# Designs tried in a protein design run: peptides against a protein of PDB entry 5FRP. Part 7

Target 1, 225 residues: chain A of PDB entry 5FRP
Amino acid sequence: VEWTESIPQIIATREDISKELNQALAKTFIDSDPRVRRTSVMIFNKVPVTEIWKNITNKAIYTSLLHLAREKHKEVRELCINTMAKFYSNSLNEIERTYQNKEIWEIIDTIPSTLYNLYYINDLNINEQVDSVIFEYLLPFEPDNDKRVHRLLTVLSHFDKKAFTSFFAFNARQIKISFAISKYIDFSKFLNNQESMSSSQGPIVMNKYNQTLQWLASGLSDSTK

## One batch from the design tools (peptide; made by RFdiffusion4, then SolubleMPNN; aimed at target 1 W215; its pose is not in this set)

Design b2_p28_7_s4
Fold by OpenDDE base, seed 3:
Structure b2_p28_7_s4 (fold): chain B 225 residues (1-225), chain A 28 residues (1-28)
Amino acid sequence: as target 1 above (225 residues)
Amino acid sequence: DEELLKKYEEKLKEEEKKWEELKKLLEE
């Protein structure tokens, strides 16, 4: 653990990371101690993406990182999911595709698919996290239409069939949520009007309001779990 | 795997049913 914690500093200061160090680092991602794995994942958060790409040349490290998305240890898994999503985004923004880094890109390009495949676990907490990282890192808001489309196409270009399925489901869900929220707002306005609430429509709208809230809430994970 | 896909599709189907019920209510 201790030596792993020093790796970010090493990467920051050295450009000639040895093969041996890469191999040693690769082993930390599969260490039996979740603390070691966690620390290893944190390297990708603490070290600039450009330095990671420059110094971490062992593809097994990247593969192992992605594998941790399905880690049984909750904290490590959650960290990994956020980390890989962010790393993907940063890589797209900052790393050029070259012949030398082609093999790494082949792995990194699978991150979106890896994340969307997590929906098949059918865990609400995982789903929520994946939703979050999609909005934050994979497909963030982009005012430039061309950039937005390009980003989308990039994300989709490496999807497997399962990822496509979950992608479409995700988008469909978002549309539904948007609709439900819009209705929620409408109903809220109605119910906040005393005259409207006293009308014959009052009880009807109240019911719709409650049902809408129930549906919206059903999609939320239990934070206590 | 294929089993996971099937299970997921079933889940989606169930969710869609719930949504359609709500949507119907909201559109009335």
Scores: peptide ipSAE 0.438, ipTM 0.900, DockQ to the pose 0.765
OpenDDE base, seeds 1, 2, 4, 5: peptide ipSAE 0.435, 0.437, 0.436, 0.434; ipTM 0.900, 0.900, 0.899, 0.899; seeds 1, 5 fail the geometry check

Design b2_p28_8_s2
Fold by OpenDDE base, seed 1:
Structure b2_p28_8_s2 (fold): chain B 225 residues (1-225), chain A 28 residues (1-28)
Amino acid sequence: as target 1 above (225 residues)
Amino acid sequence: NYEKLLKEEEEKFKKLEEELEKLEELKK
């Protein structure tokens, strides 16, 4: 435990961690003591994402992290789920895809599937946590449509069949609602401008506005039944 | 300028819907 607790400082201070250290760290993720496993997961929370990618080069560490999402120990599992989702988001935002890190990205790109596959456990607490991390980290609210679409496509691009099924069952509708709300706001702004309303596009936008409202109303009514 | 932005957003949304529909078909 004490050794593992020192790893964040080592990663932060050294530019290159030895192969031996990476191998030793990999073993901590499969340690019989849940405290050791917990501490290992915490490394991904305490160390900046850029430093992790730079210094943790053993792919087994990343694979082991993902496996802990199904850990029997509740605290470790919950921590792992939050950690891997956040790490995925941070990686997408801050880490470039290169030839050198390709093998690691191949693992990290499976995080969305790993998370969505947790729905098949049929545990209410796990489902709630997965919902939370999806909307906080995986598919966060983004006002920029291009960025939002790009993130969505990125997440979906590596889905297995089971993940797709879960996505459409649990989250696809919510994503559509968020887009509809954004459109509603934009249409409302357009219609509030007198010059825009008097234009040839005025009636068209009004129609789209009404359709959006109707769709939103229908969706909300179905969720309450 | 606002009309142009609205049209662009609409096109993006339509494209997203088409992609989602394709994904639904692949599921089946």
Scores: peptide ipSAE 0.007, ipTM 0.314, DockQ to the pose 0.029
OpenDDE base, seeds 2, 3, 4, 5: peptide ipSAE 0.007, 0.012, 0.007, 0.007; ipTM 0.340, 0.355, 0.312, 0.336; seeds 2, 3, 5 fail the geometry check

## One batch from the design tools (peptide; aimed at target 1 E71 K72 N122 N127)

Design b2_p29_1_s2 (made by RFdiffusion4, then SolubleMPNN; its pose is not in this set)
Fold by OpenDDE base, seed 3:
Structure b2_p29_1_s2 (fold): chain B 225 residues (1-225), chain A 29 residues (1-29)
Amino acid sequence: as target 1 above (225 residues)
Amino acid sequence: SLEEELEELKKFEEELKKELEKNKLELLE
């Protein structure tokens, strides 16, 4: 753990990282101690993306990072999912595609598929996290239409069949959720108005409000898990 | 009606869950 914690500083201060160091780092991602694995993942959060690409040249490190997205250890997994999504976005924005980094890009380009495949774990906590990182990093808000389309095409360009399936399914789900949330807001506003609540529609809206809440609650993860 | 729509949403969730379960991806380690 101690030496792994030093890696970000080493990467930040050195222009060249030895093959030996890369090999050693690769081993930390599969270490039996989850603290070691966590620390290794944190490297991608603490070091600028440009420095990561420059100094981490062992493809096994990137492959292992993606692998941790399915790890049983919750804290490591959650960190990994956030990290890889952010790393993907940063890479798209800051790293040029060259002949020299082609092999690494081949791995990084699979991050969207990796993330969308996590829906097949059928875990509500994981689903929520995937939704979050998609919104924040994979398909962030972009006012420019051309940029939005380009990003979308980039994300989809390396999808496998399962990723496409989950993509369409969960997009549909999000639309439905958005509808429910919209109704929740409308009902809440209505119920907050004394005049409206005292009207003949008061009890009706209250019922609808409760139904909406029940539906929303059923789709949420248990925060205690 | 809203009730009908919510019921449809519930059905969708259940169907989706079943589909995902058919193609379940296991956690590792």
Scores: peptide ipSAE 0.316, ipTM 0.868, DockQ to the pose 0.767
OpenDDE base, seeds 1, 2, 4, 5: peptide ipSAE 0.301, 0.315, 0.316, 0.313; ipTM 0.852, 0.868, 0.868, 0.867

Design b2_p29_2 (made by RFdiffusion4)
Pose (drawn by RFdiffusion4):
Structure b2_p29_2 (pose): chain A 225 residues (1-225), chain P 29 residues (1-29)
Amino acid sequence: as target 1 above (225 residues)
Amino acid sequence: EEEELEERLLPSPTTEEEEEEALEEYLNR
């Protein structure tokens, strides 16, 4: 851990080495101890994306980084998901493509599909995290009308069938969710004024809204929240 | 060593049937 903690500054201060470092971090990314694996993925977080793209070039680093996204260990997996997504975003907003660096891009480009494939594991927390992460770094809410799409295609550019089916299923759910929140408000407004304490639908509508709110809460990690 | 790395992973659907079931479970949420 002590050794792994020093790399970001070294990479940030010297290009003298990209050989031994690439040889070592590969082992550091698959070590048995999760602390070192975390401290390893923290590199992509602490040192700027450009210096990463310049200094570390070994194929195994990126594959291991993305590989850990499916790991049992939670603290490593979450930081991994967040990191390789913010990295994917920054790895397009700063670094162009040439004849030689494309060799590793096929990994940076399979990041969104890999991210979308995490939904298939069916974990509430992970689904929540990917949800949060995608709209934060991948498909941002800014800044304009045209580029969102221009990049949306680049994000969709490297998908497997699963990534598409899940990309669309996420969208097919959106309408049904909208049809729910809209009725949720249409039912929640019932308390604006006295419509039926026990009249028209008092004994029935309360237990439609009260039971309907559970449907939206069934997909969240903490439904009681 | 490769087997130990695989032991660290979360399970995931491997067949088409398991994938359909996992997608249906997700859509029902």

Design b2_p29_4_s1 (made by RFdiffusion4, then SolubleMPNN; its pose is not in this set)
Fold by OpenDDE base, seed 1:
Structure b2_p29_4_s1 (fold): chain B 225 residues (1-225), chain A 29 residues (1-29)
Amino acid sequence: as target 1 above (225 residues)
Amino acid sequence: MKELEEESKKYEKELLEKAKKENKLIFPE
């Protein structure tokens, strides 16, 4: 009986301690020292997603994590972008939507929009990183059509107008790259055939090949600057 | 600042230990 009477007090004490820890953690995300902010972001990378959702209940922590995606400090920003994309993917795979976690999901569901909005900064390094995390975590390759469509619809369902615009631009770029690569291969095959090079079309195909190569090279060189 | 970093590290360690105990650690050391 005494043990049973102590359980509510222990639970209440643990809840209070958890609340205090959450409040302390929330302050670390807005600390002036980038090392403190970095350490705070790393919690989301090191701790399993299920434990994060269970123990981090302060809404301000998740909001602050998303804000760091636009931080001036390069290392913290890059870490945050990778972390939030991975955390989003893991949450979709492992966390059930309940009434109790609804407020946190409302924040997490904005991660895709937050990432796609980074394209408007017009920074080449940021664009490359966003491309990478989209393919790795946000919209990974999925052979199952139903799962792929469901993930896509989930991502798009919370997009703002700017995110939709950048999403379509991204897809258009991928189509252009794929088309350019296909043409490059076709032109290379044509140029390797001696009979076709001696034809009246030889110089025309060579010119198109060079233009395609230059376009591809320019896209790659911009990624290295 | 240093105190907040220490609190964050302590909290991270606590969460990792809980995850290990529950066999939910995705990245075992």
Scores: peptide ipSAE 0.023, ipTM 0.386, DockQ to the pose 0.020
OpenDDE base, seeds 2, 3, 4, 5: peptide ipSAE 0.012, 0.021, 0.021, 0.025; ipTM 0.428, 0.378, 0.458, 0.524; seeds 3, 5 fail the geometry check

Design b2_p29_4_s2 (made by RFdiffusion4, then SolubleMPNN; its pose is not in this set)
Fold by OpenDDE base, seed 2:
Structure b2_p29_4_s2 (fold): chain B 225 residues (1-225), chain A 29 residues (1-29)
Amino acid sequence: as target 1 above (225 residues)
Amino acid sequence: MKELEEEDKKYEEELLEKAKKENKLIFPE
């Protein structure tokens, strides 16, 4: 643990990390102690993306990072999912594609597919987290249409068949959620109008409102778990 | 050293493929 905790500072200070250090670091991602694995993932959060790409040249490290997205240990898994999504986004924004880093990019380009494949675990907490990182990091809000489309195409270009399926399912769900939210707003406006509430439609709208709320709530995981 | 790296890589790949196939979480708690 202590050794791994020192790695961010080493990476930040040194221009070239020895092959031996890279090999040692790779082993920490598969360590039996979840604390070691957690600390290893945190390297990607603490060190600037440009420094990571410069100093971490062992492709096994990146592969191992991606594997932790499926780890049973909740804390490490959740950290990994957030970390890899953020790292992907930062890499797209800050790292040029070169011949030298091609092999690493081949791994990093699988991050979207890796994340979308987590939907098949059929866990509500994982699903919510994946939803969150998609909106925050993979497909963030971008007012520039060209940039937004380019990002979307980049994300989709490396999807496997399962990821595409999940992507379409996700979008279908989002459309439904958006529709439900719209209805919720309309119902809320109706309910706030006393004249409307006194009408024969009042009880009907109230019922629909409650149904909408229940549907929305059913898609959310228990935050206590 | 190279042999150990190759073994670790193969093991990781096997675990990943297994996880993908089974749609399950990997690594023991």
Scores: peptide ipSAE 0.032, ipTM 0.505, DockQ to the pose 0.061
OpenDDE base, seeds 1, 3, 4, 5: peptide ipSAE 0.031, 0.040, 0.017, 0.031; ipTM 0.521, 0.523, 0.455, 0.558; seeds 1, 3 fail the geometry check

Design b2_p29_4_s3 (made by RFdiffusion4, then SolubleMPNN; its pose is not in this set)
Fold by OpenDDE base, seed 1:
Structure b2_p29_4_s3 (fold): chain B 225 residues (1-225), chain A 29 residues (1-29)
Amino acid sequence: as target 1 above (225 residues)
Amino acid sequence: MEELDKENEEYIKELLEKAKKEKKEIFPK
């Protein structure tokens, strides 16, 4: 435990983490003591994402992190689920895809599938947590439509068949509503701009706006039943 | 698991196709 607790500081201070350190760290993720495993997962929360990618080069560490999502120990599992979702989001935002990090990205790109596959455990607490991390980290609220669509595509692009099935069952409807709301807001802003209303595009936008309103109204009525 | 909502599947497919087109427009090769 104490050794593992020192790892974040070591990673932050040393640019060249030895192969030996990576090997030792890999062992801590599979340690029999859940406290050691927990501390290992916490490294991903305490160290900046850029430093993790730079210094943790052992593929086995990332693979082991993902496996802990199915850990029997509740606290370790819950921490792992939150950690991997956050790490995925941060990686998408801050880490470029290069030839050198390709193998790690291949693992990280499976995080969405790993999370959605947890729905098959049929545990209410796990389901709630998965829902939470999806909307907080995987598919967060994004006012920019292009960014939101891009993120959605990125998440879905690596889904396995089971993840797609879970996505449709649990999240697809909610995402649909989110998109409609976003469009409504955009159209409302457009309509409030008097200069745009007088344009030849005004009637077209108004029609789309009305369609969106009707859809929202119908969807909200169905959710209240 | 409840039956896959076919409507949701179709909608998501449409969104994916739109997003693919938008991506191509933003990042032309």
Scores: peptide ipSAE 0.008, ipTM 0.311, DockQ to the pose 0.029
OpenDDE base, seeds 2, 3, 4, 5: peptide ipSAE 0.000, 0.007, 0.025, 0.024; ipTM 0.278, 0.313, 0.393, 0.469; seeds 3, 4, 5 fail the geometry check

Design b2_p29_4_s4 (made by RFdiffusion4, then SolubleMPNN; its pose is not in this set)
Fold by OpenDDE base, seed 3:
Structure b2_p29_4_s4 (fold): chain B 225 residues (1-225), chain A 29 residues (1-29)
Amino acid sequence: as target 1 above (225 residues)
Amino acid sequence: MEELDKENEEYEKELLEKAKKEGKLIFPK
């Protein structure tokens, strides 16, 4: 743990990290202690993306990071999922594709597929986290249409078949959610009008409203569980 | 460059195999 905690500072101060240090760091990602694994993942959060790409040259580190998305330890897994999504986005924004970093990019380009494949675990908490990181990091809001399309194409370019399937399912769900929210707003406006509530349509609208709320709630992990 | 790449690939495989063997992954690919 202590050694791994020193790594961010070393990476920040050194222009070139030795092969041996990279190998040692790679081993920390598979350490039996979840605290060590957590600390290792945190390197990607503490060190600027440009410095990571410059100094972390061992492919095993990046591959191991991706594997931790399926870590049994919940905290490490959740941290990893958030970290890899953020790292992917930052890499797309800040790292140029070169011949020298091609092999690392081949790994990083699989992050979207890795994340979308997590939907097949059929865990509600994981699904919510994946949804969150997709909106925050993978496919963030972008008002520029060309940039938005370019990002989308980049994300999809390395999808496996399963990732495509989950992507379409996700999009279908998002569309449904958007429609449900729109209906909810309409229902809320209706419900706020006392004259409308006293009408014969009042009970019908109320029922639809409740159904919509229940449907929306069912898609959310029970934050209490 | 090629030799370093091969060595790194072998090392990566070893690490992956070790992680799989230790059962740390929910679904070892």
Scores: peptide ipSAE 0.165, ipTM 0.732, DockQ to the pose 0.038
OpenDDE base, seeds 1, 2, 4, 5: peptide ipSAE 0.101, 0.027, 0.161, 0.111; ipTM 0.693, 0.649, 0.735, 0.703; seeds 2, 4, 5 fail the geometry check

Design b2_p29_6_s1 (made by RFdiffusion4, then SolubleMPNN; its pose is not in this set)
Fold by OpenDDE base, seed 2:
Structure b2_p29_6_s1 (fold): chain B 225 residues (1-225), chain A 29 residues (1-29)
Amino acid sequence: as target 1 above (225 residues)
Amino acid sequence: SSEEKLKKELEEAEKLEEENYDKVLKKLL
């Protein structure tokens, strides 16, 4: 643990990390002690992305990071999911694709698939976390349309079949939710207008409103149960 | 070994993901 805790400082101060240090670091990601694994993951949070790419050259470290998304220890898993999503986003924004880093990019490009495949664990807490990191890091709000489309295409271009399927299913659900919310807003506006409420359409709108609320409640309950 | 344990956990997770594929998709659609 203590050794691993020193690694962020070493990476920050050294221009190049020896092969031996990389090998030693790789072992910490697969350590039997979850505290060691946690500390190892934290390196990716504490060290700038550019320094990580520069100094961590052992592919096994990146592969092992991705593997921890499926580990049994909840805290480490949750940390790993957030860390890899953030690292992916930062890498896309700050790291150029070169011949030298190609092999690492091949691993990093699988992060979106890794995350979307976690939906198949069928754990609500994992699903919520994956949803959160998708919106925060994978597909963040981007006002520039070209950048937004480029990011989306980048994410999709490395999807495996399962990730692609979950992506579409998730988006289909989101569209339905968005539609329901829009209708809720429309109904709320209608209900606030007394003239509209006194119309022959009043009861019909009220029924649709109630149906929409029930649907929203059921969809949200599936996220809380 | 720690590596073998992690490998086993991954294999179990992958198996679970495969088993839940249709069920999860049905819930999301």
Scores: peptide ipSAE 0.244, ipTM 0.816, DockQ to the pose 0.699
OpenDDE base, seeds 1, 3, 4, 5: peptide ipSAE 0.238, 0.237, 0.253, 0.242; ipTM 0.817, 0.815, 0.825, 0.818; seeds 1, 4, 5 fail the geometry check

Design b2_p29_6_s3 (made by RFdiffusion4, then SolubleMPNN; its pose is not in this set)
Fold by OpenDDE base, seed 4:
Structure b2_p29_6_s3 (fold): chain B 225 residues (1-225), chain A 29 residues (1-29)
Amino acid sequence: as target 1 above (225 residues)
Amino acid sequence: SSEEELKKELEEAEKLEEENYEKVLEELL
């Protein structure tokens, strides 16, 4: 653990990391101690993306990072999912595609597929996290149409079949959710109006409100789990 | 080995993902 905790500082201060250090770091991602694995993932959060790409040249490290998205240890998994999504976004924004980093990009380009495939685990907590990181990092809001389209095409260009399928399902769900939220707001406004509540429509709107709430809640995980 | 354990976890997850493919799609649509 202590050794791994020192790595961010080493990466930040050194222009290059030796092959031996990369090999040693690769081993920490597969360590039996989840604390070591956690610390290893945190390297990607503590070190600037440009320095990561410069100094971490062992492709096994990146592959191992992606593998941790499916590990059983909840804390490490959750950290990994957030980390890899953020790292993907930062890489797209900050890292040029070159001949030298091609092999790493081949791995990083699979991050969207890796994330979208997590939906098939059918875990509500994982689903919520994946939804969050997709919205925040993979397909963030972008007012510029050209940039938005370019990002979308980049994300989709490396999808496997399952990821495409979950992508379409996800988008369909998001549209439904958005619609439901809009209706929830409308119903809430109606219910807050005393005159409207006293009308014959009051009970009808209340029923629709409750149905909408139930539907929205059914898609949410239990925060206690 | 720790590597083998993680590999096994990955394989189990992939298997679960395959098994849930249709079900998850039905739930999402």
Scores: peptide ipSAE 0.188, ipTM 0.776, DockQ to the pose 0.780
OpenDDE base, seeds 1, 2, 3, 5: peptide ipSAE 0.186, 0.175, 0.171, 0.184; ipTM 0.776, 0.767, 0.766, 0.773; seed 1 fails the geometry check

Design b2_p29_6_s4 (made by RFdiffusion4, then SolubleMPNN; its pose is not in this set)
Fold by OpenDDE base, seed 5:
Structure b2_p29_6_s4 (fold): chain B 225 residues (1-225), chain A 29 residues (1-29)
Amino acid sequence: as target 1 above (225 residues)
Amino acid sequence: MSEEKLKKELEEAEKLEEENFDKVLKELL
């Protein structure tokens, strides 16, 4: 743990990390202690993306990061999912594709597929997290049409078949959720009007309101689990 | 966990993903 905690400072102060240090760092990602694995993942959050790409040259580190997305330890897995999504987005924005970094890019380009495949675990907590990182990092809101299309095409260009399938399903679900939220708002406005509530439609709208709330709530994870 | 243990966890997760494929799609669509 203590050694791994020193790595961000070393990367920040040195222009080049030795091969031996890279090899030692790679081992920390597969350490038996989840605290060591957590600390290793945190390097990607504490060090600028440009410095990571410059100094972390061992491809096994990046591969191991992707593996931790399916780890049994909840805290490490959740941290990994957020970290890899953010790292992907930052890399697309700040790192040029060169011949020298091609092998690392081949791994990083699989991050979208890795994330979309997590839907098939059928865990509500994982689903919520994947939804969140998609909107925040993978496919963020972009007002520039050309940039938005370019990002979308970049993400889709490396999809496996399963990720592509879940992508379509996800989008279909989002449309349904958006519609449900719109209806919830309409029902809420209706119910806030006393004249409308006293009408023959009052009880009907109340029932639809409750059904809509129940449907929306059923898609949320249990915070106690 | 050794590298081998992480590989096994990955394989188990991939198996679970395959087993849940149809169920998840039905729930999402």
Scores: peptide ipSAE 0.234, ipTM 0.801, DockQ to the pose 0.683
OpenDDE base, seeds 1, 2, 3, 4: peptide ipSAE 0.238, 0.241, 0.240, 0.243; ipTM 0.803, 0.803, 0.805, 0.808; seeds 1, 2, 3, 4 fail the geometry check

Design b2_p29_7 (made by RFdiffusion4)
Pose (drawn by RFdiffusion4):
Structure b2_p29_7 (pose): chain A 225 residues (1-225), chain P 29 residues (1-29)
Amino acid sequence: as target 1 above (225 residues)
Amino acid sequence: ANTFLDEEEIEEAKEELEEENEELEEERE
């Protein structure tokens, strides 16, 4: 851990080495101890994306980084998901493509598909995290009308069938959710004024809204929240 | 949680994940 903690500054201060470091971090990314694996992925977080793209070039680093996204260990998996997504966003907003660096890009480009494939594990927390992460770094809400799409295609550019089916299923749910929140408000407004304390639908509509709110809360990690 | 996804695909994804975790534990041993 002590050794792994020092790399970001070294990489940030010297290009003298990209050989031994690439040789070492590969082992440091698959170590038995999760502390070192976390300290390893923290590199992609602490040191700027450009210096990563310049200094570390070994194929195994990126594959291990993405590989840990499916790991049992939670603290490592979450930081991994967040990191490789913010990295994917920054790894397009700063670094162009040439004849030589494309060799590794096929990994950076399979990041969104890998991210979308996490939904298939069917974990509430993970689904929530990927949800949070995608719209934070991948498909941002800014800044304009055209580039969102221009990049949306680039995100969709490297998908497997699963990524597409899940990409679309996430979208097919959106309408059903909208049809829910809209009725949720249409039911929640029932308390604006006295419509039916026990009249028209008092004994029935309360238990439609009260039971309907559970449907939206069934997908969240903490439904009681 | 993900009722909108195919159940067979969810089961396959869980099985693949269990296999990968077993391989990682073996490598780390």

Design b2_p29_7_s2 (made by RFdiffusion4, then SolubleMPNN; from b2_p29_7, 12 letters changed)
Fold by OpenDDE base, seed 3:
Structure b2_p29_7_s2 (fold): chain B 225 residues (1-225), chain A 29 residues (1-29)
Amino acid sequence: as target 1 above (225 residues)
Amino acid sequence: ANDFLDEEEIKKAQEEQEKLEKEEEERRA
């Protein structure tokens, strides 16, 4: 435990982490002590994503991280689910895809599928957590339509059949809501512009706005029932 | 019960990792 707790500081201070350190770290993710496993997962939260990608080169570490999403120990599992979702989002935003990091990306790209597959465990607490991390990290609110679509396509690009099924069952509604909210914001901006309201597009936009509001109202009402 | 990672799976992973490390050491020697 004490050794693992020192790893974040080592990664932050050293430019090059030895192969030996990576091997040792890989062992901590599969340690028999849940506390060690927990501490190992926390490394991904404490160290900047760019430093993780630079210094953690053993693919087994990333694979082990994903496996811990199914950890029996609740605290470790919950931490892992949050950590991997956040790490995925940060990686998409900050890490370039290169030939050198291709193998790691192949693992990281499976994080969405890993998370959506957790719905099949049929645990209400897990389902709630997965919903939360999807909303916060995988498919966050984004006002830019192109960015939203791109993110969605990226998330879906590596889905297995089970992940797709769960996606349509649970998250299709959330995605629609997110898009509707974005449209609502755009419409609101348009409506605040008097010149735009006086244009030939005014009535068309108003109609779309009303339709969006009705859809949102109906969707939200169903979620509260 | 079968949906969660159990202690046996962890043990198996440990054994596999130990095997891989031994193989790497043998390649360096």
Scores: peptide ipSAE 0.100, ipTM 0.717, DockQ to the pose 0.029
OpenDDE base, seeds 1, 2, 4, 5: peptide ipSAE 0.079, 0.109, 0.098, 0.100; ipTM 0.702, 0.723, 0.711, 0.712; seeds 1, 2, 4 fail the geometry check

